Peptides against a protein of PDB entry 2Q3Z. Designs and how they scored, part 46

Target 1, 272 residues: chain A of PDB entry 2Q3Z
Amino acid sequence: YVLTQQGFIYQGSAKFIKNIPWNFGQFEDGILDICLILLDVNPKFLKNAGRDCSRRSSPVYVGRVVSGMVNCNDDQGVLLGRWDNNYGDGVSPMSWIGSVDILRRWKNHGCQRVKYGQCWVFAAVACTVLRCLGIPTRVVTNYNSAHDQNSNLLIEYFRNEFGEIQGDKSEMIWNFHCWVESWMTRPDLQPGYEGWQALDPTPQEKSEGTYCCGPVPVRAIKEGDLSTKYDAPFVFAEVNADVVDWIQQDDGSVHKSINRSLIVGLKISTKS
Target 2, 254 residues: chain A of PDB entry 2Q3Z as posed
Amino acid sequence: YVLTQQGFIYQGSAKFIKNIPWNFGQFQDGILDICLILLDVNPKFLKNAGRDCSRRSSPVYVGRVGSGMVNCNDDQGVLLGRWDNNYGDGVSPMSWIGSVDILRRWKNHGCQRVKYGQCWVFAAVACTVLRCLGIPTRVVTNYNSAHDSNLLIEYFRNSEMIWNFHCWVESWMTRPDLQPGYEGWQALDPTPQEKSEGTYCCGPVPVRAIKEGDLSTKYDAPFVFAEVNADVVDWIQKSINRSLIVGLKISTKS

## One batch from the design tools (peptide; aimed at target 1 N144 I155)

Design b2_p22_5_s4 (made by RFdiffusion4, then SolubleMPNN; from b2_p22_5, 9 letters changed)
Fold by OpenDDE base, seed 4:
Structure b2_p22_5_s4 (fold): chain B 272 residues (1-272), chain A 22 residues (1-22)
Amino acid sequence: as target 1 above (272 residues)
Amino acid sequence: MTDEEFFENNDTKPLPTTQPTA
């Protein structure tokens, strides 16, 4: 998880699993230096360098910083996300084959955001950075991945009597979503939460005012301990959200129905 | 479009919302 530079990222759908080769390249020339630059341009360093540096021995702290800095939201982060299929002024997210070119472009252009990323690109770059920093990390793909926007652990669809989705469609289920899991101790938590921690660098939701997510113990998610920092409810929902259909009747009444046909979450962890 | 705008504008169709075209 630290030494492997080549790997695969799983994509596609639960029914049609695909993979792409990815060069993480954490030991390629200059990549470690770029990762250090990433730390030195993070907002916490800029606000208080001494405090930031004093905390860099904590993989919890570093993981959270990296989660935020891999996306360019809120800071001079690495990647700009784009999902509208308009990539003409940059590089299509689907064109990337490794993290090295992305990181080099970022650094070489004065830490200007690289266009463009999507979830697997964010995850892969985060994986590279974390590995460079000595944190064992793997990319994770979750099929039928929920994005809960209101923190109720539900994906809610408003439907008319004909089953057509109405109203706000902000909540979504991705065919797949990628994030990373990093191995670390959690001295900031109760005993037993050491091990794999989920981190999500895709700028989906703000955590404490910044587009970052985690680290949260995979164990906590598995056991349903939603009180565990960081962002346990959000990550839990990604893999376990229930789907609810609010069926609007012609009389204006609303009926709640659990959509049992939609199963959220099928997580595949990479071995590379 | 910012990432925030993307997630706020409800332009995505759930089930599934985004298929990365291979």
Scores: peptide ipSAE 0.072, ipTM 0.636, DockQ to the pose 0.113
OpenDDE base, seeds 1, 2, 3, 5: peptide ipSAE 0.036, 0.080, 0.179, 0.027; ipTM 0.608, 0.587, 0.688, 0.701; seeds 2, 3, 5 fail the geometry check

Design b2_p22_6 (made by RFdiffusion4)
Pose (drawn by RFdiffusion4):
Structure b2_p22_6 (pose): chain A 254 residues (1-148, 151-160, 170-248, 256-272), chain P 22 residues (1-22)
Amino acid sequence: as target 2 above (254 residues)
Amino acid sequence: DLIFDPLVLSNEEKTVLLTRVP
């Protein structure tokens, strides 16, 4: 989770899982410096640099900023999202085989966002950043499925959608800032929309808090709960509707 | 909001409710 520089990102569908190899490259030349730069341009550093550097004692703080800076609403984030099959301004999300070239591109262009990312690209870059800084991190994929004239599927078909698959990262740490027993894997979601409140979204939120439905636990627990849960009910006339099943075959490299 | 507000969809045949956060 710290030292291995290549891994797998799972894509495709719940029935046909694709394992896409990936070069996280966290110890390649210039990557650590780029990560330290990423911290020094984060908005909290601009607001109070002395405090920001002091808070870097915490993997909760760093994990939040690190993942949060990958797809930042501010112009100094690492990547820009796009899902319309129109990637001519820059580079397709399906092209990348690693996080390194994106990070170098980002540094070389005044810390401007690199076009383009999709959920697995953001998650892959977040893994590289956090593994470089020493926080044990893994990329995780969740699969969702539809069964087909449903109004539900029409509403979505035609960025908090429910996708065929969605990726995020999990990082390992204690949580002395929370009630006891929430140490371990924390979910961090670097996909775009920081929207409700706060400098960043989403996480870190303990995976256990998600499983337990304890959605008052910081940070951004409802956003991660929504990626692995959806409750759908029909009234034809009360009935459970399985036209949409969310939270299937959640996967990571062994 | 799709996550915080229940989504209600209806027509002449039925009503469908989506809840992503209770």

Design b2_p22_6_s1 (made by RFdiffusion4, then SolubleMPNN; from b2_p22_6, 7 letters changed)
Fold by OpenDDE base, seed 2:
Structure b2_p22_6_s1 (fold): chain B 272 residues (1-272), chain A 22 residues (1-22)
Amino acid sequence: as target 1 above (272 residues)
Amino acid sequence: DPIFDDLILSNEERTIVLRRVP
């Protein structure tokens, strides 16, 4: 489901606006080689190299692999996500200025996870990798413009029986989420679902045992066809976020309560 | 041509505009 963030929503009265340059660097020397290494260290390759390589002609397959490998969850992926503002042992997600440095660091340190990323970092790196591999890709942001500055992410609050918020760690709350859209045909689906496919490399939920998401036709999401692979319900939730409270009982049991549905966010797509 | 545009990132305290650097 939508990136779960726990903790207090910091409601600031002041907005700070900063322009950050980002070098996607899809044509930089050595980047394509790094992208190929990324494919060669993915779990599917390690399990059966021949099968993995035979499927690399499918942008659907490659998209899923890249979505999973941009994050380091359960594999030798590129980025470790962190949202708790404790970045002293790495690089703050907000400090990155491009995908090239991230990818080079990953490779140069023996494919060790790079610290740290958040949604836009994951999306930007995924965009670079997918482009390098010949898949037309753009970064997409879902921005909530509601007056109450509602988040586009699923926000989970843990509450005790008295309704008090229980949170061990406060996570940074953003009123946006980023993922990528890739252009591809979908021979694995019924006709009409070719075109832009949503992919989300931010580790949120497992899909078929791996922290990956998509590809799912943007059209399917728009039409409400949530049965369409891959991960249509999850992507649908990313554009239709809810606030969820987890109530913990005295016996340790936890039940989920959806308190409010958030409005559909504003989609901002990159342009050619 | 690769598709690039500014990304607008915002929370309650900060708005970040990510731009492609050629």
Scores: peptide ipSAE 0.033, ipTM 0.529, DockQ to the pose 0.022
OpenDDE base, seeds 1, 3, 4, 5: peptide ipSAE 0.016, 0.024, 0.020, 0.006; ipTM 0.508, 0.561, 0.606, 0.422; seed 3 fails the geometry check

Design b2_p22_6_s2 (made by RFdiffusion4, then SolubleMPNN; from b2_p22_6, 8 letters changed)
Fold by OpenDDE base, seed 2:
Structure b2_p22_6_s2 (fold): chain B 272 residues (1-272), chain A 22 residues (1-22)
Amino acid sequence: as target 1 above (272 residues)
Amino acid sequence: DLIFDPLILENDERKIVLTLVP
C-alpha cells in the first residue's frame, strides 16, 4: 500500500462493479516536493507555522490536513469538485488517469485549484499524497454510500401519495463513493484502535469548520463506537445508515413505505 | 458551498448531482 504506484479504483454499482486503472505515482519526480508544498499552504501552517510543523510527526494530524487540502474548499487545496457534467472550462473528472498530472497542474499554476474532481479523484490524490508522506494508504470504494447531513444515521426521503419526492432532498446516497484508509496508531484514543483509519477528502460535510473527514478507526466503525474522533458518526452513516422512505398523505399523516428498501454499504479496497 | 441534487438510485446506474459553489 506504500510502494505500489499503479492500481485499480473500483466504481460502478454493487451489482455492476467497474474499475479504472490509476497511476498513483507517489515516487515520480517532484511529487514529494508537491506534497510538502501542500502541507506548507494548509490553513494551520499559515496560522502558525511552528505549531503545524511540530505536529507533522503525527500521522493523525497529517492525515486530517491532507483530507482537507485535497479539496479546495475553504483553502488553497488541490481539486475543485463538480458533478453537474459541465466540465468545459476544465478537465472532466472521468478523464483523469492518475494523480501525478493533477498534482503537477496544481503546483505549476501557483496552487490554483484543479478543475475538476469527483470522489475517486479526491481519494486517489489523497492516497498519493499520504503514501508519499510515508503513510500506508489504500483507496476504498463503498457502494450505496450514504451522505448523512443531520447526524441521525438515517437517510430520509419524504414522498407524497403519488410517490413524488418532497422536501429539500438534502440527504443522498451515492451509487458508489471513494475515500481512503490509512494505517496508523491512535495514541489519542483508547487502546485497540490502531490500524486502518478512514479519511474522506471529498467535500461533503464540514468537520471542525473545514471540509475534511477523519481519521477514524475502521474498527470503531465496525464495532459501532461513534464516540471516537474524528467524524465517526458521518463515516458510520456512509456505510451503515438506514434508508427511510416516508409517505405523507393529504391529511398530513406520515407512514413508512414498505415498498422500498435500500441496503447501505458494500466496501471494496483498491487492488494494485 | 455545496448544492445537492439527490437522485434516488433505483437501478444503481445513475449518479447523484452535487455541485460545489466556488
Scores: peptide ipSAE 0.018, ipTM 0.494, DockQ to the pose 0.049
OpenDDE base, seeds 1, 3, 4, 5: peptide ipSAE 0.015, 0.010, 0.019, 0.007; ipTM 0.508, 0.476, 0.543, 0.496; seeds 4, 5 fail the geometry check

Design b2_p22_6_s3 (made by RFdiffusion4, then SolubleMPNN; from b2_p22_6, 8 letters changed)
Fold by OpenDDE base, seed 5:
Structure b2_p22_6_s3 (fold): chain B 272 residues (1-272), chain A 22 residues (1-22)
Amino acid sequence: as target 1 above (272 residues)
Amino acid sequence: DVIFDPLILSDDKRTIVLTRVP
């Protein structure tokens, strides 16, 4: 989880699982230095360098910082996300084959955001950075991954009486989503939550004002302990949210439609 | 409940852009 530089990232759908080879390259020349630069340009360092540095011995702290810095939202982070298939002014997310080129581009262009990334790119870069910093990390793929925006553990679709979807469809289920799991102790939590921790560098929702997610114990998610920091409800919803279709009538009444057969949350973890 | 399935397939095909599940 630290020593492997080559691996695979799983993609596709639950019924048709695919994978791509990926060069994490955490031991290639200059990559560690770039990871340290990433830490030195994070907002917490810029605010109070002494305090930030004093906390870098904590994988919990570092993991959360990296989760926020891999995306360029709110800071001088590495990657800009884009999902609309308009990549002419950058590099298509599908073109990347490793983390090294991305990190080098970021550093060589004065820590300007690299265009573009999607979930597996964010996850892969985070994996590289965390491994560089000595934190055992793996990329995880979750099929039928729910994005809950209102923290109610429901993915809700609104339809009119004719079955037409209404609204902006802010809540959604993705065919797949990637994030990382890192191995660490959790002295900040009750005993028993050491082990794999979920971290999500894809900018989806803000956590304490920043687009970051985790670390949250995988055990907490499995056991449904939603009080566990960080962001347990959000991560839980990604793998356990219920899908509800609502029918809205002109009189203001709302009725539940037929239950969807879609199963949310098929998670695959790899040793690569 | 969360489902963990460590199924690994040998399919090397790349995926397309992330899309919503209908």
Scores: peptide ipSAE 0.025, ipTM 0.538, DockQ to the pose 0.026
OpenDDE base, seeds 1, 2, 3, 4: peptide ipSAE 0.017, 0.018, 0.020, 0.019; ipTM 0.505, 0.541, 0.569, 0.518

Design b2_p22_6_s4 (made by RFdiffusion4, then SolubleMPNN; from b2_p22_6, 7 letters changed)
Fold by OpenDDE base, seed 5:
Structure b2_p22_6_s4 (fold): chain B 272 residues (1-272), chain A 22 residues (1-22)
Amino acid sequence: as target 1 above (272 residues)
Amino acid sequence: DVIFDDLILSNEERTIVLTLVP
């Protein structure tokens, strides 16, 4: 989880799982220096360098910073996300084969955002950075991954009497989504939450005003402890949300239908 | 309950959906 530099990232769908090779390259020349630059340009460092540096011994703190800095939302972060198949002014997310080129491009262009990334690219770069910083980390793929936007643990759709989706799809289920899990102690929590912590660098929802997510104990998610920082409800929903269809009739009546055929969440983690 | 199979989005569809979110 620290020493491996080459691996695979799982993609595809729940029914058709596939993978791609990925070079994490955390020990390649200059990569550690780039990771340190990433820390030195984060908003917390710019606000108070002394305080930021004093907290870098905490993998909890560093993990949260990295989660925010791998995406370029709100800061001088590494990657700009794009999903509309218009990549002509950059590099297609599907073209990347490793983290090293991405990080070098970012640094060599004055910490300008690299175009473009999607979930597995964000996760892979985060994995590289965290490993560079000595934090055991693995990439995780979750199939049928829910994106809950209102923290109610439900994915809700409105449909007409014919079953057609009405209005905007505000909440979503992805065929797959990737994030990382890092091994750390949690002295900031009650005893027992040490171990794997989920971190999500893909910009999906803001956490305390910044596009970041975690760390949250995997144990807390498994046990349903949604009070555990950080972002337990969001991560819980990614793997456990219920899908509800509200079927609207012409007479104004609404029928609640729970989709039991679509199972949210099938998590696969990589091993070193 | 009524079963629907049109709820899963690909990554390529994400930007389109997000643009519709107020």
Scores: peptide ipSAE 0.101, ipTM 0.682, DockQ to the pose 0.044
OpenDDE base, seeds 1, 2, 3, 4: peptide ipSAE 0.009, 0.021, 0.014, 0.018; ipTM 0.442, 0.508, 0.454, 0.502; seed 2 fails the geometry check

Design b2_p22_7 (made by RFdiffusion4)
Pose (drawn by RFdiffusion4):
Structure b2_p22_7 (pose): chain A 254 residues (1-148, 151-160, 170-248, 256-272), chain P 22 residues (1-22)
Amino acid sequence: as target 2 above (254 residues)
Amino acid sequence: SYTHTVKLTLANRDPLVLEKTF
């Protein structure tokens, strides 16, 4: 989770899982410096640099900033999202085989966002950043499925959608800032929309808090709970509707 | 005629209610 520089990102569907190899490259030349730069341009550093550097004692703080800076609403984030099959301004999300070239591109262009990312690209870059800084991190994929004239599927078809698959990272750490027993894997979601409140979204939120439905636990627990849960009910006339099943075959490299 | 009502509940937002008459 710290030292291995290549891994797998799972894509495709719940029935036909694709394993896409990836070069996280966290110890390639210039990557650590780029990661330290990423911290020094984060908005909390601009607001109070002395405090920001002091808070870097915490993997909760750093994980939040690190993952949060990958797809930042501010112009200084690492990647820009796009899902309309129109990637001519820059580079397709399906093209990348690693995080390194994106990070180098980002540094060389005044810390401007690199076009383009999709959920697995953001998660992959977040993994590289956090592994480089020493926080044990893994990329995770969740699969969702539809069964087909449903109003539910129409509403979505035609960025908090429910996708065929969605990726995020999990990082390992204690949580002395929370009630006892939430140490371990924390979910961090670097996909775009920081929207409800706060400098960043989403996480870190303990995976256990998600499983337990303890959605008051910081940070951004409802956003991660929504990626692996959806409750759908019909009233034809009360009935459970399985036109949408969310939270299937959640996967990571062994 | 009847009206089919579908409700989607997500933790991050208000419940979505959709209706269609058949």

Design b2_p22_7_s1 (made by RFdiffusion4, then SolubleMPNN; from b2_p22_7, 12 letters changed)
Fold by OpenDDE base, seed 5:
Structure b2_p22_7_s1 (fold): chain B 272 residues (1-272), chain A 22 residues (1-22)
Amino acid sequence: as target 1 above (272 residues)
Amino acid sequence: SITRRTVLNFPHREPLVLEETL
């Protein structure tokens, strides 16, 4: 996982799985130096360089920093996300074929945010950076991926008496979402949570005031242990949220209905 | 019941389309 430089990222939908080739390129010239610059411009380093550097031996600490720094939200991070199909002032997220060009553009333009990324781009860049730093990492694709915004483990839709969805869809189920899993021990947790840890660099929700996510043990998610840091409820919801329809009746009453036809979560972990 | 559809042939992330079915 550290040594592989080329691989595939899975996209599409659960019924129509697609993939694209991706050059992670963690051993290409100058990439390690760029990864070190990424660490040196993170908010924790700027606040207290000595403390930040003393913690860089911890993959837990570094993983969380990288998840925050791959996106440009809240800091001098690498990528600006955009999802409105208007990419004329940058590069379309669909145009990228590797992490190297993105990282080089970021560094060469004075650590200015690169336009633009979406989930697989964020995940792929994070994978490159983490591998550069010696952390075994893989890209993960989750089909029918839920985005829970209010931490209730539900995706909620409001419907009129005819079953039509009303208002803006705040909560969402995506055809797919990508993040990374990194292998590390978790001395900060109870024994047994070593192994793969989920990290999500796509700016979806704030964690402790920063757009970052994880690391959280994959085991904790599988076992439903939502008390484990970091961000277990959010990651759990991505792969196992229930869908609820709130249906307003003619008399003004509201009926709660569990939508059993919408199955959230189908995670595919890659070997490259 | 509610069924879901996705827009086919798009490589980017997109929301699922939900439909009410009899």
Scores: peptide ipSAE 0.189, ipTM 0.696, DockQ to the pose 0.048
OpenDDE base, seeds 1, 2, 3, 4: peptide ipSAE 0.102, 0.092, 0.142, 0.098; ipTM 0.668, 0.633, 0.688, 0.625; seeds 1, 2 fail the geometry check

Design b2_p22_7_s2 (made by RFdiffusion4, then SolubleMPNN; from b2_p22_7, 16 letters changed)
Fold by OpenDDE base, seed 3:
Order: structure tokens, then C-alpha cells, then sequence
Structure b2_p22_7_s2 (fold): chain B 272 residues (1-272), chain A 22 residues (1-22)
């Protein structure tokens, strides 16, 4: 997981799985230096360099920093996300074939955000950075991935009597979403949570005020232990959320319907 | 019976519309 520089990222849908080749390139010339720059421009370093540096021996700490810094939200991070199919002033997310070009562009332009990324791009860059820093990491794809916005483990749709969604804001489900899993010990948790930790660099929800996610033990998610830091409810919902429709009738009554046909979560981890 | 439509978002493709009857 640390030594592999080329791999595949799973995409498509649950029924029609696709993959793309990706050059992670963590050992290419200058990439380690760029990863170190990434650490040196993170908000925690800028606030207190000594404290930040003293914590860089912790893969938990570094993983969380990288999760936040791969996206440019809140900081001088690497990638700007865009999903509206208007990429003319940058590079289409679908055009990237590796992390190296992205990281080099970021550094060479004075740590200016690179346009543009989507989930697999964020995940792939995070994977490169973490591997470069010596943290075993793999890209993960989750099909029918839920984005829970209120940490209630539900994707809820509020509807009128005709079944039409009400309001401008609704929670969403992606046909696929990518993040990373990193191998680390968790001395900050009770024994038994060492191993794969989920980290999500795609800016979806804020964690402690920053667009970052994790690390959270994969075991905790699997066992339903949502008390473990970081962001267990959010990651759990990505792979396990129930979909609920609330249908309001004209008389004010509400009908609850659990959508059993839409199955949230089918996670595929890379083997290497 | 009402038709309930749910949108499955796709990052780089058209959204998928899922329908079920209640």
C-alpha cells in the first residue's frame, strides 16, 4: 500500500462497476517535498508551528490534516471541487490520470488551488500524500453513497401529497463516492481499533469546523460504534443510511415510507 | 398510490431517476 505507485480507482455504479487507471506516483521526483509543503501550509502549522510539528509523528493527526488539506476549503489546500460540468477555466476532473501533475501544479503555482477535482480525484491525491508520508493507504469506492447532512443516519425526503420533494435542500445519494482508508494504530481510542481508518478528503461536511473527515476505525463503522472519533456517524451513514420518504397529506397527516429498494452502501476496497 | 421519485446523483453523468410506488 505504501510502495504501489500505479493502481486503479473503481467508478461507475453498483450494477456496472468501472475502473480507471491512476498514477499515484508517491516516489516521483519532488513529490515528498510537495507533501511536506502541504503540511507546512496547513492552518494548524500557521497557528502554532511547534505544536503542529510535534504531532506529525501521529498518523492520526497527519491523516486528519491531509484530509483537510487535499481540498482547498478553509485553507490553502490542493483541489477545488466542482460538479456542474463547467470546467473551462481549469482541468476537467475526468481528465486527470494521476496525482503527480495535480500536486506539481499546486506547488508550482504558489500553493494555489488546482481546478478541478471530484471525489476520486480528492481520494487519489490524499492516497498519494499519505503514502508519501509513510502511511499505508488505499482508495475506497462506495456505491450508492449517502451524504447525511444532519447526522441522523437517515436520508430523508420530505414530500407533498403527490410525492413531490419539498424545499430546495435535500440530502443526496451518489451513485459512487471515493475516500481513503489508512492503516494506523489508534492510541487515542480503546484497544482494538487499530487497523484501517476511513478518511474522506472530499469536502462534504465540516468536522470540528473544517472540511475534513476521519480518521475513524473501519471496525467501528462495521460494528456500529458511532462514539469513536472522528466523524463515525457521517461515515457510517455513507455506507448504512436508511432512505425515508415523509409524505405530508393535505389534512396535515404524515406518512412514513422506508425505501427498501434503494440500498445504500456497497464498499469496495482496493487489494493493493 | 403515488409515484415517488428519488434522484441518484452521478458525479460526471446525468442523474439517475429512481421511481417507486407507494
Amino acid sequence: as target 1 above (272 residues)
Amino acid sequence: KIKVTTVLRRPHSEDLVLEREL
Scores: peptide ipSAE 0.398, ipTM 0.896, DockQ to the pose 0.063
OpenDDE base, seeds 1, 2, 4, 5: peptide ipSAE 0.026, 0.042, 0.024, 0.018; ipTM 0.410, 0.628, 0.504, 0.523; seeds 1, 2, 4 fail the geometry check

Design b2_p22_7_s3 (made by RFdiffusion4, then SolubleMPNN; from b2_p22_7, 13 letters changed)
Fold by OpenDDE base, seed 3:
Structure b2_p22_7_s3 (fold): chain B 272 residues (1-272), chain A 22 residues (1-22)
Amino acid sequence: as target 1 above (272 residues)
Amino acid sequence: EKTITTVLHFPHREDLVLERTV
């Protein structure tokens, strides 16, 4: 989960699994430097460099920073998400074949956001960065049931590219979602929550004011312990719940949005 | 700003209601 540079990202549906080849490339020239730059431009570093640096020995801390910095929401992060099939001023999310090109573009353009990403692109880049930093990480794809074609795990489809709620975007519904799981101890939690931790770099919900998610113990999600940091209720809901959002607009209008998750979904991880 | 009330429906647990402003 650290040494593998080539792999597959799973897409499609539970009944029709598709994989795409992906070059993670965490050991390619200059990638480590880029990952360090990513840390050095994060909001916490900019606020207090000494404190940020002192915490970089913690995979919990680093994981949370990376989940926020892989997306460009709220910061100088790597990728701008877009789902409306209008990619003319950038690169289509479907065109990427590896993380290296994305990271190099980001760095070479002065840490300007790279256009564009979707969930598997966010996850793959996060996986590369975390692996590069020595954190065992895998990409995870969760599928909804093929019987529910209108079900999705992607809250971002109800948002614009900046994460603002825009109502129902059912025309862009995907029946799968990608995130990463990283192996780490959790000294910040009660004993027993070491192991795989879910992190989601796709900008879906704000956590403590920033579009980031996790790390949260996979064990906590499996056991339904929603009290554990970070973002357990959100991650749990992605895979185990029907989500109903009542959205009040600026004009006072109310919109209802429904996201149905498969309770017993199919989860596939990248092979080691 | 928009106010969002999210209701999490679980098969074997009570509903969880979350409120947030975006």
Scores: peptide ipSAE 0.060, ipTM 0.573, DockQ to the pose 0.256
OpenDDE base, seeds 1, 2, 4, 5: peptide ipSAE 0.020, 0.036, 0.037, 0.043; ipTM 0.559, 0.583, 0.569, 0.525

Design b2_p22_7_s4 (made by RFdiffusion4, then SolubleMPNN; from b2_p22_7, 12 letters changed)
Fold by OpenDDE base, seed 1:
Structure b2_p22_7_s4 (fold): chain B 272 residues (1-272), chain A 22 residues (1-22)
Amino acid sequence: as target 1 above (272 residues)
Amino acid sequence: SITITTVLNFPHREPLILERTV
């Protein structure tokens, strides 16, 4: 989880699992320096460098910073999300084969956002950065269970071209979503919540005013403890998304039907 | 008739819109 530089990212659907080879490259030349630059351009550092640096010994703090900085929302982060299939002014998210090229491009262009990323790209870059910083991390793919046509985890995200959530209409049901899990102690929580912590660098919802997510104990999500910081309700929803049916009646009225059938997605983590 | 629209967005494919008229 720290030493492996080559791995696979799982994509596709529960019915058709795909994997892509990915070069995390956390030990390649210059990558650690880039990760340190990422920390040094984060909003908390810019606001108070001494305070930020004093907190970098905490994997909880660092994980949260990295979650926010892998996306370019709110800061000089690494990746711009795009989902509309218009990638002509950048690189298609599907064309990336590793984190190293992305991070180098970001640095070499003066920390300008790299175009473009989607969930697995965000997750993979976050995984590289966290591993570089000595935090054991793996990429996690959650597949929406395709067993019942009604079981699609409706992630109610309408994303604009900038990866920002817009609109009341949930137009995006992803067949899968990727995030990372990092191994750390949680001295800020009650005993028993050490271990894997979920972090999601894909910009979806703001947490404390920033597009970031986690860390939240995987155990808390499994046990349904939604009071646990950070962002337990959001991560819980990613794993247990409600199917939202939009019901249009003959009169043109549209009603939102939330089917609370807890469809547990198929979760696959990288073994490498 | 009730039309249920389910939009499936795939990263590598065009969104699949499933309409069911009940």
Scores: peptide ipSAE 0.093, ipTM 0.727, DockQ to the pose 0.154
OpenDDE base, seeds 2, 3, 4, 5: peptide ipSAE 0.065, 0.027, 0.077, 0.083; ipTM 0.700, 0.578, 0.667, 0.678; seed 2 fails the geometry check

Design b2_p22_8 (made by RFdiffusion4)
Pose (drawn by RFdiffusion4):
Formats: sequence, structure tokens, C-alpha cells
Structure b2_p22_8 (pose): chain A 254 residues (1-148, 151-160, 170-248, 256-272), chain P 22 residues (1-22)
Amino acid sequence: as target 2 above (254 residues)
Amino acid sequence: VGEERFQTLMQDALEKWEESQS
């Protein structure tokens, strides 16, 4: 979770899982410096640099900033999202085989966002950043499935959608800032929309808080709960509707 | 390994920032 520089990112579908190899490259030349730069351009550092550097004692603070800076609403984030099959301005999300070239591109262009990312690209870069800084991190994929004239599927078909698959990261740490018993894996989601409140979204939120439905636990628990849960009911006339099943075959490299 | 590395890097970054202010 810290030292291994290559891994797998799972894609495809719940029935046909693809394992895409990936070069996280967290110890490649210049990557650590780029990661320290990423921290020093974060909006909290601009607001209060002395406090920001002091807070870097916390993996909760750093995980939040690190993952949060990958797809930041501010112009100094690492990546820009796009899902319209139109990636000519820059580079397709399906092209990358690693996080390193993106990070180097980002540094070389005045810390401007690199075009383009999709959920697994953001998650892959977040893994590189956090593993470089020493926070044990893994990329995770969740799969969702549809069964087909449903209004539900039409509403989605034609960025908090429900996708064929969605990726995020999990990082390992204690949570002295929370009630006891929430140490361990924390979910961090670097995909774009920081929207409800706060400097960043989404996480870190304890995986246990998601499983337990304890959605008042910081940070951004409802956003992560929504990626692995969806309750759909029909009233033809009360009935459970399985046209959409969310939270299947959640996967990570062994 | 990751905890020690993290603490060392975050400490060095804080000390370098304080030196820049002086």
C-alpha cells in the first residue's frame, strides 16, 4: 500500500471485470517534489500557510487535501474531467498507463489542470500522491448494473450520476478526530464536484461509517454512501424496483 | 515504514517553511 509502484485498476462491468495495469510511480524522479508542490499550492496554504504546514501532521488533513487537490474546483487542481468522448484538446482518459506523466505535465504548465480525467484517472493519481507521502492507499472500483422502458434509466441516460463503474481510493489511518473505533480504511473520492460545503470533497470518511450508515461522520459521508447504495421503490398500485442495482463486486488488488 | 516516512517528510516541510520566513 506504500511501496509497490504498480498495481491494477478494475474497469469493465460487474460481469466482465477488466484489470488494467497501472504505474503509480510514486518514487520516480521529481514525483515527491511535485507532491510537496501540490500541498504548497492548496487553497488552505494560501489562506494560512503556517497553519497548513502545522496540520500536515495529520494523515486526515493530508489525505483530504491530497485527494481533494486532484480534481479541484479551483484552477490549480491536477486534472479536468470529461465524459463526452471528445478528448481532442488533450489526452484521453483511456490512454494513460500511469500517474507520473500527468503529474509532470501538471507541474510544467503552472500547476494547471491536465485534460482529461475520468473517475479511475483521478483515483489513480490520488493513489500516487498519497503513497508518495507515506499514507497507505489503494484504488477501489465499484460496479453498478441496470436491467432494461424505465424512467430511472432514461433520467440518467438523457456529475453525480450512477455509472457502470466508479473508482475512488481508500487510505489507512487512525481517526482521533472522530468517535472511537473508526480507525482503518478511509474513503477518499477525488472525482470533480465539491458542491455541498467545504474546501474539498469527498472524504476521508471511514469505510465502517458507510457500512453502518452513520452518515454524520466527517467527511462527506453521504456522498460515499450514495456511490454504494441506492433505494428504488415502485408504486403501481409499494414495490422494490431492481432496474438499478448499485454497489456490486467492489474490488481492489490483492 | 509509511508512518515514519510521512512524519519525516511533513516535519522537513514545516522546518523548510519556517526557514523561508526567517

